Peptides against a protein of PDB entry 6B4E. Designs and how they scored, part 19

Target 1, 295 residues: chain A of PDB entry 6B4E
Amino acid sequence: TNFDKISKMFWHYKDKIAQIKQDIVLPIKKADVNVRNLLSRHKRKINPKFGQLTNSNQQLFKIQNELTQLINDTKGDSLAYHWILNFIAKAVVHQAETEVRVKPESALPLGKLTLYLLVQFPELQELFMARLVKKCPFVIGFTCEIDTEKGRQNMGWKRNNENKWEDNTSYDERMGGILSLFAIITRLQLPQEFITTTSHPFPIALSWHILARICNTPLNLITNTHFVILGSWWDAAAVQFLQAYGNQASKLLILIGEELTSRMAEKKYVGAARLRILLEAWQNNNMESFPEMSP

## One batch from the design tools (peptide; made by RFdiffusion4, then SolubleMPNN)

Design b1_p10_1_s4 (from b1_p10_1 with P1S)
Fold by OpenDDE base, seed 3:
Structure b1_p10_1_s4 (fold): chain B 295 residues (1-295), chain A 10 residues (1-10)
Amino acid sequence: as target 1 above (295 residues)
Amino acid sequence: SPPPGAPPMP
């Protein structure tokens, strides 16, 4: 694992966030009132769609079509189009921070929707990754120290209105929610209409990168959060990961579930205890995945 | 240090 490359990637996306603000968000605030009103209306129509997802593929397809139409309505204005996509990227991540956090299986319909949009609108890919990395650097296996304010900010920690850091549980759960979404995306097959024409934008190999990079992270930087997000990843993608990489996948699951947890045993991390339970369930042939969606 | 025996990157 080349951590210099990972850091370079991390800062690339941090710079991308700044660029998005400069080139997309701020210009729209100064745009014609008619454009701003149009985008406000579209935002109000788009935002509730993510919360309308269920375990139904029929409902998913309906929402996909509705969002596709709403996004296509903006294609005549490149700035408006990119603004809507950036809004969607933010909204999807926010949904992961809130809904997926409390209901991990909701990552499946959200992930299917997101993957569809990423393929249908390729310009969403960089916008989405930038938002993911900003909110949850774990998606690229980035870790830094959190002993400084800047370190905490880089790792996606939030402060409230009183400038107080969020509690550890809140942070852990948010990171788990976001990581669950990303894990789902990496293990989903492309929609049938795209399989022959498009490569997967965020393939299962990116799950490998997450796990391998975490395993290679200096132990002094490993926290409870790392184990929480590994557990979230496990629930979301472990079955499909094993299918994809076979024995190599098994070795990596053992590394995170047994070796990494054992090395950190003195810390008595709750997330590590949960990951051990998941490992033991797998060893007893009780590995589970999220239920498939209904028609 | 990383765990020994880590599998190679795909």
Scores: peptide ipSAE 0.116, ipTM 0.820, DockQ to the pose 0.619
Fold by OpenDDE base, seed 5:
Structure b1_p10_1_s4 (fold): chain B 295 residues (1-295), chain A 10 residues (1-10)
Amino acid sequence: as target 1 above (295 residues)
Amino acid sequence: SPPPGAPPMP
């Protein structure tokens, strides 16, 4: 694992967030009133769509089509188009932070929708990844110390209006929700209409990177959150990961489930205990995946 | 075996 490369990637996306604000978000405030009105209307129509997802593929396809139309309506103005994609990127991540954190299986329809949009609108990819890395650096296997204010900020910790850090449970749940979404995206197959024309923008190899990079992270930087997000990843993608990488996947699952948990046993992390349970379930031929969506 | 281009094991 090249941690220098990971750090460079992390800061690349941090810079991208700043660039998005300067080049997309701020300029649109000075745009023509008709453009601003269009975007306002579209924003209002788009926002509810993510909450309308269910375990139904039929409903998913309906929402995909509706969003596609709404996004296409903005293509006549490049700035408006990029603005709406950035809005969608933020909204998807927000949905992961709020809904997926409490209902992990909701990551599946959200992930399917997101993957569709990422392929249909390639410009969304960098916008989405930047937002993911900002909110949850674990998606690229980045870890830094959190004993400083800057370190906590870099790792996606939030402060309230009183400058108090969020509680550990809230942070863990948010990170787990975001990571669940990303894990789902990495393990999904491309929609049939795209499978022969494009490569997967965030393939299963990125799940491998997450696990491998965490395994190589200095132990003094490993926290309960690492185990929480590994558990979230496991629920979301372990079955498909094993299908993709076979014996090598098994080795890596053992490394996170047995070796990493054992090395950190003295900390008595609750996330580690859960991950151990998941490992044991797998060893007993009881590995579970999220239910497939209905037609 | 891992597919071609898979990342290395830790």
Scores: peptide ipSAE 0.120, ipTM 0.877, DockQ to the pose 0.105
Fold by OpenDDE base, seed 4:
Structure b1_p10_1_s4 (fold): chain B 295 residues (1-295), chain A 10 residues (1-10)
Amino acid sequence: as target 1 above (295 residues)
Amino acid sequence: SPPPGAPPMP
């Protein structure tokens, strides 16, 4: 694992966030009133749709079509188009921080929707990845110290209005929710209409990167959060990961489930305990996955 | 072997 490369990638996306603000978000405030009104209307129509997802593929396809039309309405203006995609990127990640956090299986319909949009609108990919890395750097296997305010900020910790850091449970759950979404995206097949024409933008190989990079992270930087997000990843993608990489996947699951948890046993992390339970369930041929969506 | 471009097994 090249940690310098990971760090460079992390800061690249931090720079992208700043660039998005300067080149997309701020300029639209000075745009023509008709453009601003259009985007305001679209924002109001788009925002609730992510919460309207259910375990129904029929509902998913309906929402996909509605969002596609709304996004296409902006394509005549490049700035408006990028603004609406950036809004969508933010909204999807926010949905992961809220709904997926409390109901991990909701990552499946959200991930399917997101993957569709990422392929249908390729310009969404960098916007989405930048937002993911900002909110949850675990998606690229980045870890830094959190003993400083800047370190905590870099790792996606939030402060409340009283300048108090969020509690550990809240942080862990948010990271788990975001990671669940990313994990599910990596293990989904492309929609049928794209399989022959497009490569997967965030393929299952990125799950390999997450696991391998965490396994190689200096132990003094490993926290309960690492185990929480590994557990979230496991629920979201372990079955498909095993299908993709076979014996090599098995070895890596053993490394995170057995070796990494054992190395950190003295910390008595709750997340690590859960991960060991997941490992044991797998060893007993009882690995669970999210149920498939209904028609 | 790991997938192309992926890090080696830890």
Scores: peptide ipSAE 0.236, ipTM 0.915, DockQ to the pose 0.121
Fold by OpenDDE base, seed 1:
Structure b1_p10_1_s4 (fold): chain B 295 residues (1-295), chain A 10 residues (1-10)
Amino acid sequence: as target 1 above (295 residues)
Amino acid sequence: SPPPGAPPMP
């Protein structure tokens, strides 16, 4: 694992966030009042859609169509279009931080919707990845020390209005929620209408990257969060990961579930204990996936 | 060996 390359990628997306603010978010504040009003209306219509997802494919397709129409309404103005896509990127990640955090299986409909939008609107891809990396660097296997304020900020830790860091449980759960969404996206097949014409923007290989990079991370940088997000990934994608890579996938699951947990046993991380349970369930032929969505 | 398109095994 080339950690310099990972760091460069991390900072690339951090820079992208700054660029988005400069080139998309700030300029729209000075845009024509009609454009701002349009975007405000669209924002209000778009935002609830992510919470309206259920385990129904019918409902998913309805929301896909509604969002597609709303986004297409902005294509006549490049700035407005990019602003809406950036808003969607933020909203999707926020949904992962809140809803997926408490109901991991909700990542499936959210992931299907997101993947559809990523393919339908390719400009969303960089916006979404930048937001993901900012909020949850684990999606690219990036880790740094969290003993400094800058380190915590880089790893997506939040401070409240009193400048107090969020508690460890809150951070772990948020990271787990975001990672669950990303894991789902990586293991989903493209919608039928795109399979023959488009490559998957975030394929299952990116799950391999996450696992491999975490396994190669210096042990002194490994925290409970790493095990929490690995557990979240496991619930979201382990079945499909095994289907994709077979024996190589199995070896990597053993590395995270057995070897990495064993190396960190002295820390008694709750997340590691959970991951060990998942490994044992798999060894007993009890590996589970999220239930498929209804028609 | 890692699967095609995947990084090396840790």
Scores: peptide ipSAE 0.334, ipTM 0.935, DockQ to the pose 0.122

Design b1_p10_2_s1 (from b1_p10_2 with P1G N5V)
Fold by OpenDDE base, seed 4:
Parts: C-alpha cells; structure tokens; sequence
Structure b1_p10_2_s1 (fold): chain B 295 residues (1-295), chain A 10 residues (1-10)
C-alpha cells in the first residue's frame, strides 16, 4: 500500500470539491433566470426520488427512467447538466447518511440506482467520488489522525450549530451508511444494457483496495470506526467479494476479521467485536447477504 | 463474465 498515493488521491478529491463549488455551484447563481428556474424545478422533482426507492425493481426502474428524463432535460446547457449531476451526487450521499445509516439493506436499491446513473451519465463519476471522499475518506482507504480539528474535518466529522462535534456513534453510523452504499456499488453487476459496452466505473477491485489499505494502516490510526465500516462493508459485499476473488478474498477477510481485530483487541472496540462475529458466522458457513430485490 | 483478476495481497 502506497500511502503517499492515497493521500494524493484524497487531496485531489478535496480540491475537486473546491473546484465544483467554483466552476459549477457558484456560476449557476449568476446564470440566466430561466436556467435557474429550470434547475430549481428539477431539483424539487429529483429530491424525493431517492426516498421513493423500495425493495422493488419495478419501482427502481421507474425512478431510473424519471431521473434519466430529468437529467436529459439539462444536457443542452453544460453548466446546468453538471449542476444537476453534482446535486444528484450530493443527494445520493445524503441518502446514505440518513436512510442507509438506519437501514443498511436500503443501500441495495440506492446502489443500483446510483450505478445506473453513473454509467448513463459518466460525468457523474468524478462528482460522486469527490463527494464520497469528502464525506467518508474510508471509501479510498484514507485515514489520518483525528486529534486536531483539521484531522476530524478531513475524516468527515461534523459539528453542530453549537460547534460541538457529533458523537462517536453518529459518526460511525454515518460512515457505515456511506461505506455500505459504496460497497454495494462495487459488487453490483452493470445493468444488462451496459454490460457488453461499458466497464464498471467502480468495480469490486475498489472493495479490495478499501480492505487492503485499512489492513496496512498504522495501528495507532485505527479506530472503532474502521471496524464499523468494515462490518458495514461485510454485510454489503462479502459474499460477492468471495465470489469474485475466491481464495484471495478469503485471505483478506481473515486479515480484517481475525488479524486486524486481534491486533486491536486491547481497545475493546464494539465494531471489532461485531466484525469477529461476522467472521465466525462465515467460518460456520452462515455468511449472510442482503436479500435480492423483488420484481 | 469472468471474475476480475485478483489484486495483490497487502
């Protein structure tokens, strides 16, 4: 694991967020009133769509079609198009922070929708990744110290209106929600209409990178959150990960489930305890996955 | 499709 490369990637996406604000968000505020009105209307129509997802593929396809139409309506104006995509990127991550946080299995329909949009609208990919890295650096296996305000900010910690940091549980759950979504995306197959013509934008290899990079992270930087997000990843993707990489996947699951948890045993992290339970369940041939969606 | 090539272990 090249940590310098990971750090460079992290800061690349932090810079991308700043660029998005400068080049997309702020310019729209000065755009023609008709464009602003269009985007306002579209925003209002798009916002509820992510919350309308269910365990139904039929509903998913409906939402996919509706969003596709709404996004296509903006393609005549490049700035408007990128603004809508950036809005969607933010909305998807927000949905992960709220709904997926409390109902991890909701990552499946959200992930399917997101993957469809990422392929259908390739310009969404960098916007989405930038938002993911900003909110949850774990998606690229980045970790830094959180003993400073800047360190906490870099790791996606939030402050309330009273300038108080969120509690550890809230942070852990948010990170878990975001990571669950990303994990789902990495393990999903491309929609049938794209599978022969397009490469997966965020393939299962990115899950490998998450696990491997966390395993190689200096132990003094490993926190309960690392184990929480590994557990979230496990629920979301472990079965498919094993299918993808076989024995090599097995070795890596043992590394996170057994070796990493053992090395941190003195900390008695709750997340680590859960991860060990997941490992034991797997060892007993009882690895669970999210149920498939209904028609 | 065929499974992806496994990345190197850490």
Amino acid sequence: as target 1 above (295 residues)
Amino acid sequence: GPPPVAPPMP
Scores: peptide ipSAE 0.020, ipTM 0.685, DockQ to the pose 0.086
Fold by OpenDDE base, seed 3:
Parts: structure tokens; sequence; C-alpha cells
Structure b1_p10_2_s1 (fold): chain B 295 residues (1-295), chain A 10 residues (1-10)
């Protein structure tokens, strides 16, 4: 693991967020009133769609089609198109922070929708990844110290209106929600209409990178959050990860579930305890995955 | 390609 490379990637996406603000978000505020009104209407139509997802593929396809139409309506104006995609990127991550956080299995329909949009609209990929890294650096296996204000900010910690840091539980759950979504995306197959013409934009190898990079992270930087997001990843993708990499996957699952938890046992992290339970369930041939969606 | 090798623990 080259941590310098990971750091460069992290800061690349931080710069991308700044660039998005400068080149997309701020210019739209000064755009023609008709464009602003169009985007406002589209935003109002798009935003509820993510909450309308269910465990139904039929409902998923309906929402995919509706979103596709709404996004296509903006393609005549490049700035408007990129603005709406950036909005979608933010909305998807927000849905992960709120709904997936409390209902992890909801990551499956959200992930399917997101993957579809990422393939259908390739320009969404960099916008989405930038937002993910900003909100949850764990998606690229980045970790820094959190004993400074800047460190906490870099790791996606939020402050409330009173400038008070969010509580540890809230942070852990938000990170878990976002990571669940990303994990699902990495383990999903491309929709049938794309499988022969397009490569997967965020393949299962990215899950490998997350786990491997966490295992190679200096132990003094490992927190309860690391174990929480590993548990979230496990629920979301462990079965498919084993299918993809076989014995090598097994070794890595043992590294995070047994070795990493053991090395950190003195900390008595609740997230580590949960991950240990997941490991033990697997050892007892009881590894579970999210239920498949209905027709 | 072949799956990557699992990294060693620190």
Amino acid sequence: as target 1 above (295 residues)
Amino acid sequence: GPPPVAPPMP
C-alpha cells in the first residue's frame, strides 16, 4: 500500500470539490433566470425519487427511467447538465447518510440506481467519487489523525450550528451508511444493457483496496469507525467478495475479522466486537447477504 | 487478471 498515492488521490478529490463549486455551483447562481428555474423544478422532481426506492426492481426501473428523462432534459446546456449531476451525487450520498444508515439493506436498491446512473451518465463518476471521498474518505482507504480540527474535517466529521462536533455514534453510523452504498456498487454487476459495451466504473477491486489499505493503516490511526465501516462493508459485500477472489478474499476477511480485531482488542471497540461476530458467523457457515430485490 | 495477494498486517 502506497499511502502517498492514497493521500494524493484524497487531495485530488478535495480539489475537485473546490473546482465543482467554482465552475458549476457558483456560476449557476448567476445564470439566466430561466435556467435557474428549470434546475429548481428538476431538483424538486429528482430529490424525492431516492426515497421512493423499495425492494422492487419494477419500482427501480420506473425511477431509473424518470431520472434518465429528467437528466436528459438538461443536456442542451453543459453547465446545467453538470449541475444536475452534481446535485444527484450529493443527494445519493445524503440518502446513504440518512436512510442507509438506519436500514443498511436499502443500500441495494440505491446502489443499483446509482450504478445505472454512473454508466448512463459517465460525467457523474468523477462528481460522485469526489463527493464520496469528501464525505467518507474510507471509500479510498484514506485515514488521517483526528486529534486536530483539520484532521477531523478531512475525515468527514461535521459540526452543528453551535460549532460542536457530532457525537461518535452519529459519525460512525453516517460513515457506515456511505460505505455500505459504495460497497454495494462495487459488488453489483452491470445492468444487462451495458455489460457487453461498458466496463464497471467502480469494480470489486475497489473493495479490495478498502480492506487492504485499512489493514496496512498504522494502528495508532485505527478507530472504532474503521471497524464499524468494515462491518457495514461485510454485510454489503462479503459474500460477493468471496465469490470474486476466493482464497485471497478469505485471507483478507480473516485479516480484518481476526487479526485486526485482535490487535486492537485492548481498545474494546464496539465496532470490533460486531465484526468479530460476523467473522464467527462466517466460520459457522452462516454468512448472510442482503435479500435480493423482488421483480 | 489474477486476484491480488492479501497484504501483511503491520
Scores: peptide ipSAE 0.023, ipTM 0.691, DockQ to the pose 0.106
Fold by OpenDDE base, seed 1:
Structure b1_p10_2_s1 (fold): chain B 295 residues (1-295), chain A 10 residues (1-10)
Amino acid sequence: as target 1 above (295 residues)
Amino acid sequence: GPPPVAPPMP
């Protein structure tokens, strides 16, 4: 693990967020009133779609088609197109922060929808990754100290209007929700219409990087959150990860579930205890995955 | 199933 490269990647996406604001978000405020009205209408139609997902593939396909049409309606104006994609990127991550955090299995339909959109609209990929890294640096295995204000900000901690940091539980759950979504995306197969024509934009290899990078993170930087997101990842992707990498996957699961938890045992992290339970369940041939979606 | 794919380097 090259932490210098990871840091450079982290800051690349932080810079991308600034660039998005400068080149997409702010300029649209000065755009033609008709464009702004179009985007406002589309925003209102798009935003509820993510919450309308269920465990039904039929419903998923319906929403995919609806979103595709709505996005295509903006392609005549490059700025409008990029604005709507950025909005979608933000909305998807927000859905992970709010719904997935409390119902992890909802990551599956959300992940399927997101993967479809990422392939259908390639320009969404950088916008989405930038938003993910900003909100949850764990998606690229980035970690820094959180003993400083800047460190907490870099790791995606929020402050309220009273300048008070969010509580640890809230942060952990949000990070878990976002990571669950990303984990799902990495382990999903491409939709049938794309599987022979394009490569997976965020393949299972990115899950490998998450786990490996966390395992190599200096122990003094490891927190309860690391174990929480590893548990979230496990629920979301461990089965498919094992299918992809076999014995090498097993070794890495043992490293996070046994070795990393043992090294941090003195901290008595709740997240670590949960991850240990997941390891033990696997050892007893009781590894579970999210249920498949209905037709 | 097919043999597992070699993992990328961390």
Scores: peptide ipSAE 0.020, ipTM 0.684, DockQ to the pose 0.098
Fold by OpenDDE base, seed 2:
Structure b1_p10_2_s1 (fold): chain B 295 residues (1-295), chain A 10 residues (1-10)
Amino acid sequence: as target 1 above (295 residues)
Amino acid sequence: GPPPVAPPMP
């Protein structure tokens, strides 16, 4: 694991967030009134659709088609197009922080929708990844100290309007929700219409990087959150990860489930205890995945 | 598609 490379990637996406604000979000406020009205109408139509997802593929396809049409309506203006994609990127991550947080299996329909949009609209990829890294650096295996204000901010900790940090449980759950979504995306196959013409934008190899980078993280930087997000990842992707990489996947699952938890045993992290339970379930041939969606 | 190539162990 090259931590310098990971840090460069982290700061690349932090810079991208600043660039998005400067080149997309701020300029649209001065755009033509017709463009602003179009985007306002589209925003109102798009926003509720992510919450309308169910365990139904039929419902998923309906929403995919509706969103595709709405996004295509903006392509006549490059700034409007990028603005609506950035809005979608933010909305998807917000859905992970709220709905997936409390119902992890909802990551599956949300992930399918997101993957479709990422392939259909390639410009969404950098916008989405930048938002993910800002909110949850764990998606690229980045970790820093959280004993400083800047460190906490870099790791995605939020303050309320009274400048009070969110509680540890809230942070852990939000990170788990976002990581669940990303994990699902990495383990999904491309939609049938794209599988022969397009490479997967966020393939299963990115799950490997998450696990490997966490295993190589200095132990003094490992927190309960690391184990929580590993557990979230496990629920979302462990079955498919084993299918993809076989024996090599098994070794890495043992590293996180047994070795990493053992090294941190003195901390008595609740997240670590759960991860050990998941490991034991796997050892007893009882590894579970989210249920497949209905037709 | 072809099976994914496994990255090296950490």
Scores: peptide ipSAE 0.020, ipTM 0.683, DockQ to the pose 0.085

Design b1_p10_2_s2 (from b1_p10_2 with P1M N5V)
Fold by OpenDDE base, seed 5:
Structure b1_p10_2_s2 (fold): chain B 295 residues (1-295), chain A 10 residues (1-10)
Amino acid sequence: as target 1 above (295 residues)
Amino acid sequence: MPPPVAPPMP
């Protein structure tokens, strides 16, 4: 694992976030009143759509079409178009932080919606990835120390208005929710209409990188959160990961489930205990996946 | 064995 490359990627997306603020978010505040009114109306229509997702593919397709129309309405103004995509990127990640956090299986419809939008609107890809890396660096296998303020900020820890850090449980759950969404996206097939014309923007190989990079992370940087997000990833993608890479996938699952947990046993991490349970379930031929969506 | 850094080539 080339950690220098991973760090460069991390900072690339941090810079992208700063660029988005300067080039998209701030300029729109000075835009024509008609543009601002359009975006305000669209924002109000778009935001509730993510909460309207269910286990129904029919409902998913309806929402996909509605969002597509709303986004297309902004294409006449490049700044407005990029602003609405950035809004969507933020909203999707926020949905992962809130809904997927408490209901991991909701990552499936959200992931399907997100993947569709990423393919339909390619400019969303960099905006979305930048937001993901900012909020959850684990999506690219980045880890740094969290014993400093800057380190915690880099790893996506939040502070409240009183400058108090969020509690460990809240952080773990948020990271798990975001990673569940990303894991789902990586293991989904492209919609049928795109398979022949487009490559997958975030393929299953990115799941491999997450696992491999975490396994190669210095042990002194491994925390309970690493095991929590690995467990979230497992629920979201382990079955499909095994289907994709076969024996090589099995080796990597054993490395995270057995070897990494064993090396960290002295810490008695709750997330590690859960990951052991998932490994044991697999060894007993009882690996589960999220239920498929209804028609 | 150290984990592979990249997925196997398809």
Scores: peptide ipSAE 0.023, ipTM 0.702, DockQ to the pose 0.241
Fold by OpenDDE base, seed 4:
Structure b1_p10_2_s2 (fold): chain B 295 residues (1-295), chain A 10 residues (1-10)
Amino acid sequence: as target 1 above (295 residues)
Amino acid sequence: MPPPVAPPMP
C-alpha cells in the first residue's frame, strides 16, 4: 500500500470540493433568474425521490426514469447540468448518512439508483467520489490522526452549533452508512442496458483497496470506526467479494476478521467484536447478504 | 500482517 498515493488522492478530492464550490455552486447563484428558477424546481422534485425508494425494482425503475428526465432537462446549460449532478451527489450521500445509517439494507436500492445515474451521467462520477471522500475518507482507505481539530475534520467528523464534536456512535454510524452505500455500488452489476458498452465506474476492485489499505494502516491509527465500517462493508459486499476473488478474497477476509481484530484486542473495540462474529458466521457457512429486491 | 496480494483481475 502506497500511503503517499492515498494521501494525494484524498487531497485531490478535497481540492475538487473547493473547485466545485468555486466553479459550480457559487456561479449558479449569479446565473440568469430563469436558470435559477429551473434548478430550484428541479431540486424540489429530485429531493424526495431518494426517500421514495423501496425494496421494489419497479419503484426503482420509475424513480430512475423520473430522475433521468429531470437531469436531461438541464443538459442544454453545462453549468446547470453540473449543478444538478452535484446536488444529486450531495443528496445521495446525505441519504446514506441518514437512512442507510439506521437501515443498512436500504443501501441496495440507493446503490442501484446511484450506479444507474453514475453510468447514465458520467460527469456525476467525480462529483460523487469527491463528496464521498469528504464525508467518509474510508471509501478510499484513507485515515489520519484524529487528535487534532484538523485531523477530525479531514476524517469527516462534524461539530454541532455549540462547537461540540458528534459522539463516537453517531460518527461510526454515519461512516458505516456511507461505506455501506459505496460497498453496494462496488459489488452491483451494471444495469443490463450498459453491460456491453460501459465499464463499471466503481468496480469491486475498489472494495479490495478499502480492505487492503485498512490492513496496511499503522495500528496506532486504527480506531473502532475502522472495524465498524469493515462490518458495514461485510454485510453489504462480502458474499459478492468472495464470488469475485475466491481464495484471494478469503485471505483478505481472514486478515480483517481474524488478524486485524486480534492485533487490536487490547482496545476492546465493539466494532472489532462484531467483525469477529461476522467472521465466525462465515466460518460456519452462515454468511448473510442483504435480501434481493422484489420485482 | 503480510501485505495483501494484488487483487486478481476479475
Scores: peptide ipSAE 0.023, ipTM 0.703, DockQ to the pose 0.264
Fold by OpenDDE base, seed 2:
Structure b1_p10_2_s2 (fold): chain B 295 residues (1-295), chain A 10 residues (1-10)
Amino acid sequence: as target 1 above (295 residues)
Amino acid sequence: MPPPVAPPMP
């Protein structure tokens, strides 16, 4: 694991967030009134769509088509197009922080929708990754110290209106929700219409990077959150990860489930205890996955 | 691409 490379990637996306603000978000405020009105109407139509997802593929396809039309309506203006994609990127991550957090299996329909949009609208990819890394650096296996305010901010900790840090449980759950979504995206097959013509934008190899980078993280930086997000990843992607990499996947699952938890046993992390349970279930041939969506 | 090799625990 090259931590210098990971750090450079982290800061690349932090810079991208600043760029998005300067080049997309702020300029649209000065755009023509017709453009601003279009985007306001589209925002109101798009925002509820993510909450309308169910375990139905039929409903998914309906929403995909509706969003595709709404996004295409903005393509006549490059700034408007990028603004609506950035809005979607933010909305998807917000849905992970709120809904997936409390119902992890909801990551599946959300992930399918997101993957479709990422392929259909390639400009969404960098906007989405920048938002993911800002909110949950674990998606690229980045970790830093959280003993400073800047360190906490870099790791995606947020403050309330009273400038108080969120509690540990809230942070853990939010990170778990975001990581669940990303894990799902990495393990999904491309939609049938794209599978022969397009490469997967966020393939299963990115799940490998998450696990490997966490295993190589200095132990003094490992927290309960690391185990929580590993457990969230496990529920979301472990079955498909084993299918993709076979024996090499098994070795890495043992490293996180057995070795990493054992090295951190003195801390008595609740997330680590859950990960041990997941490991034991797998060893007993009882590895579970999220249920498949209905037709 | 061939599957990557699992890293050793540090």
Scores: peptide ipSAE 0.023, ipTM 0.702, DockQ to the pose 0.094
Fold by OpenDDE base, seed 1:
Structure b1_p10_2_s2 (fold): chain B 295 residues (1-295), chain A 10 residues (1-10)
Amino acid sequence: as target 1 above (295 residues)
Amino acid sequence: MPPPVAPPMP
């Protein structure tokens, strides 16, 4: 694991967020009134779509089509197009922070929708990844100390209006929700219409990087959150990860489930205890995946 | 911990 490379990637996406604000978000505020009105209408139509997802593929396809039309309506103006994609990137991550957090299996329809959009609109990829890394650096296996304000900010901790940090449980669950979404995306097959013409934008190899990078993270930087997000990843992708990498996947699952948890046993992290349970379930041939969506 | 090996080519 090259931590310098990971840090460079982290800061690249931090810079990208700043660039997005400067080049997309701020300029649209001064755009033509017709463009602003269009985007306002589209925003209002788009935002609820992510919450309308169910375990139905039929409903998913409906929403995919509706979003595709709404996004295509903006393509006549490059700034409007990029603005709507950035809005979607933010909305998807927000959905992961809120709904997936409380219902992890909802990551599957959300991930399918997101993957479709990422392929259909390639410009969404950098916008989405930048938002993911900002909110949940674990998606690229980045970790820093959280004993400073800057460290906490870098790791995606939020403060309320009273400058109080969010509760540890809230942070853990929120990170778990985001990582569940990303994990799902990495393990999904491309939609049938793209499978022969497009490469997967965030393939299963990125899940490997998450696990490997966490395993190689200095132990003094490992927190309960690391185990929580590993558990979230496990629920989302472990089955497909094993299918993809076989024995090498097994070794890595043992490293996170057994070795990493054992090394941190003195901390008595609740996330580590859960990850141990997941390991034991797997050892007993009881590894579960999210249920497949209905037609 | 032994470093994880690079992912095999799927």
Scores: peptide ipSAE 0.023, ipTM 0.706, DockQ to the pose 0.273

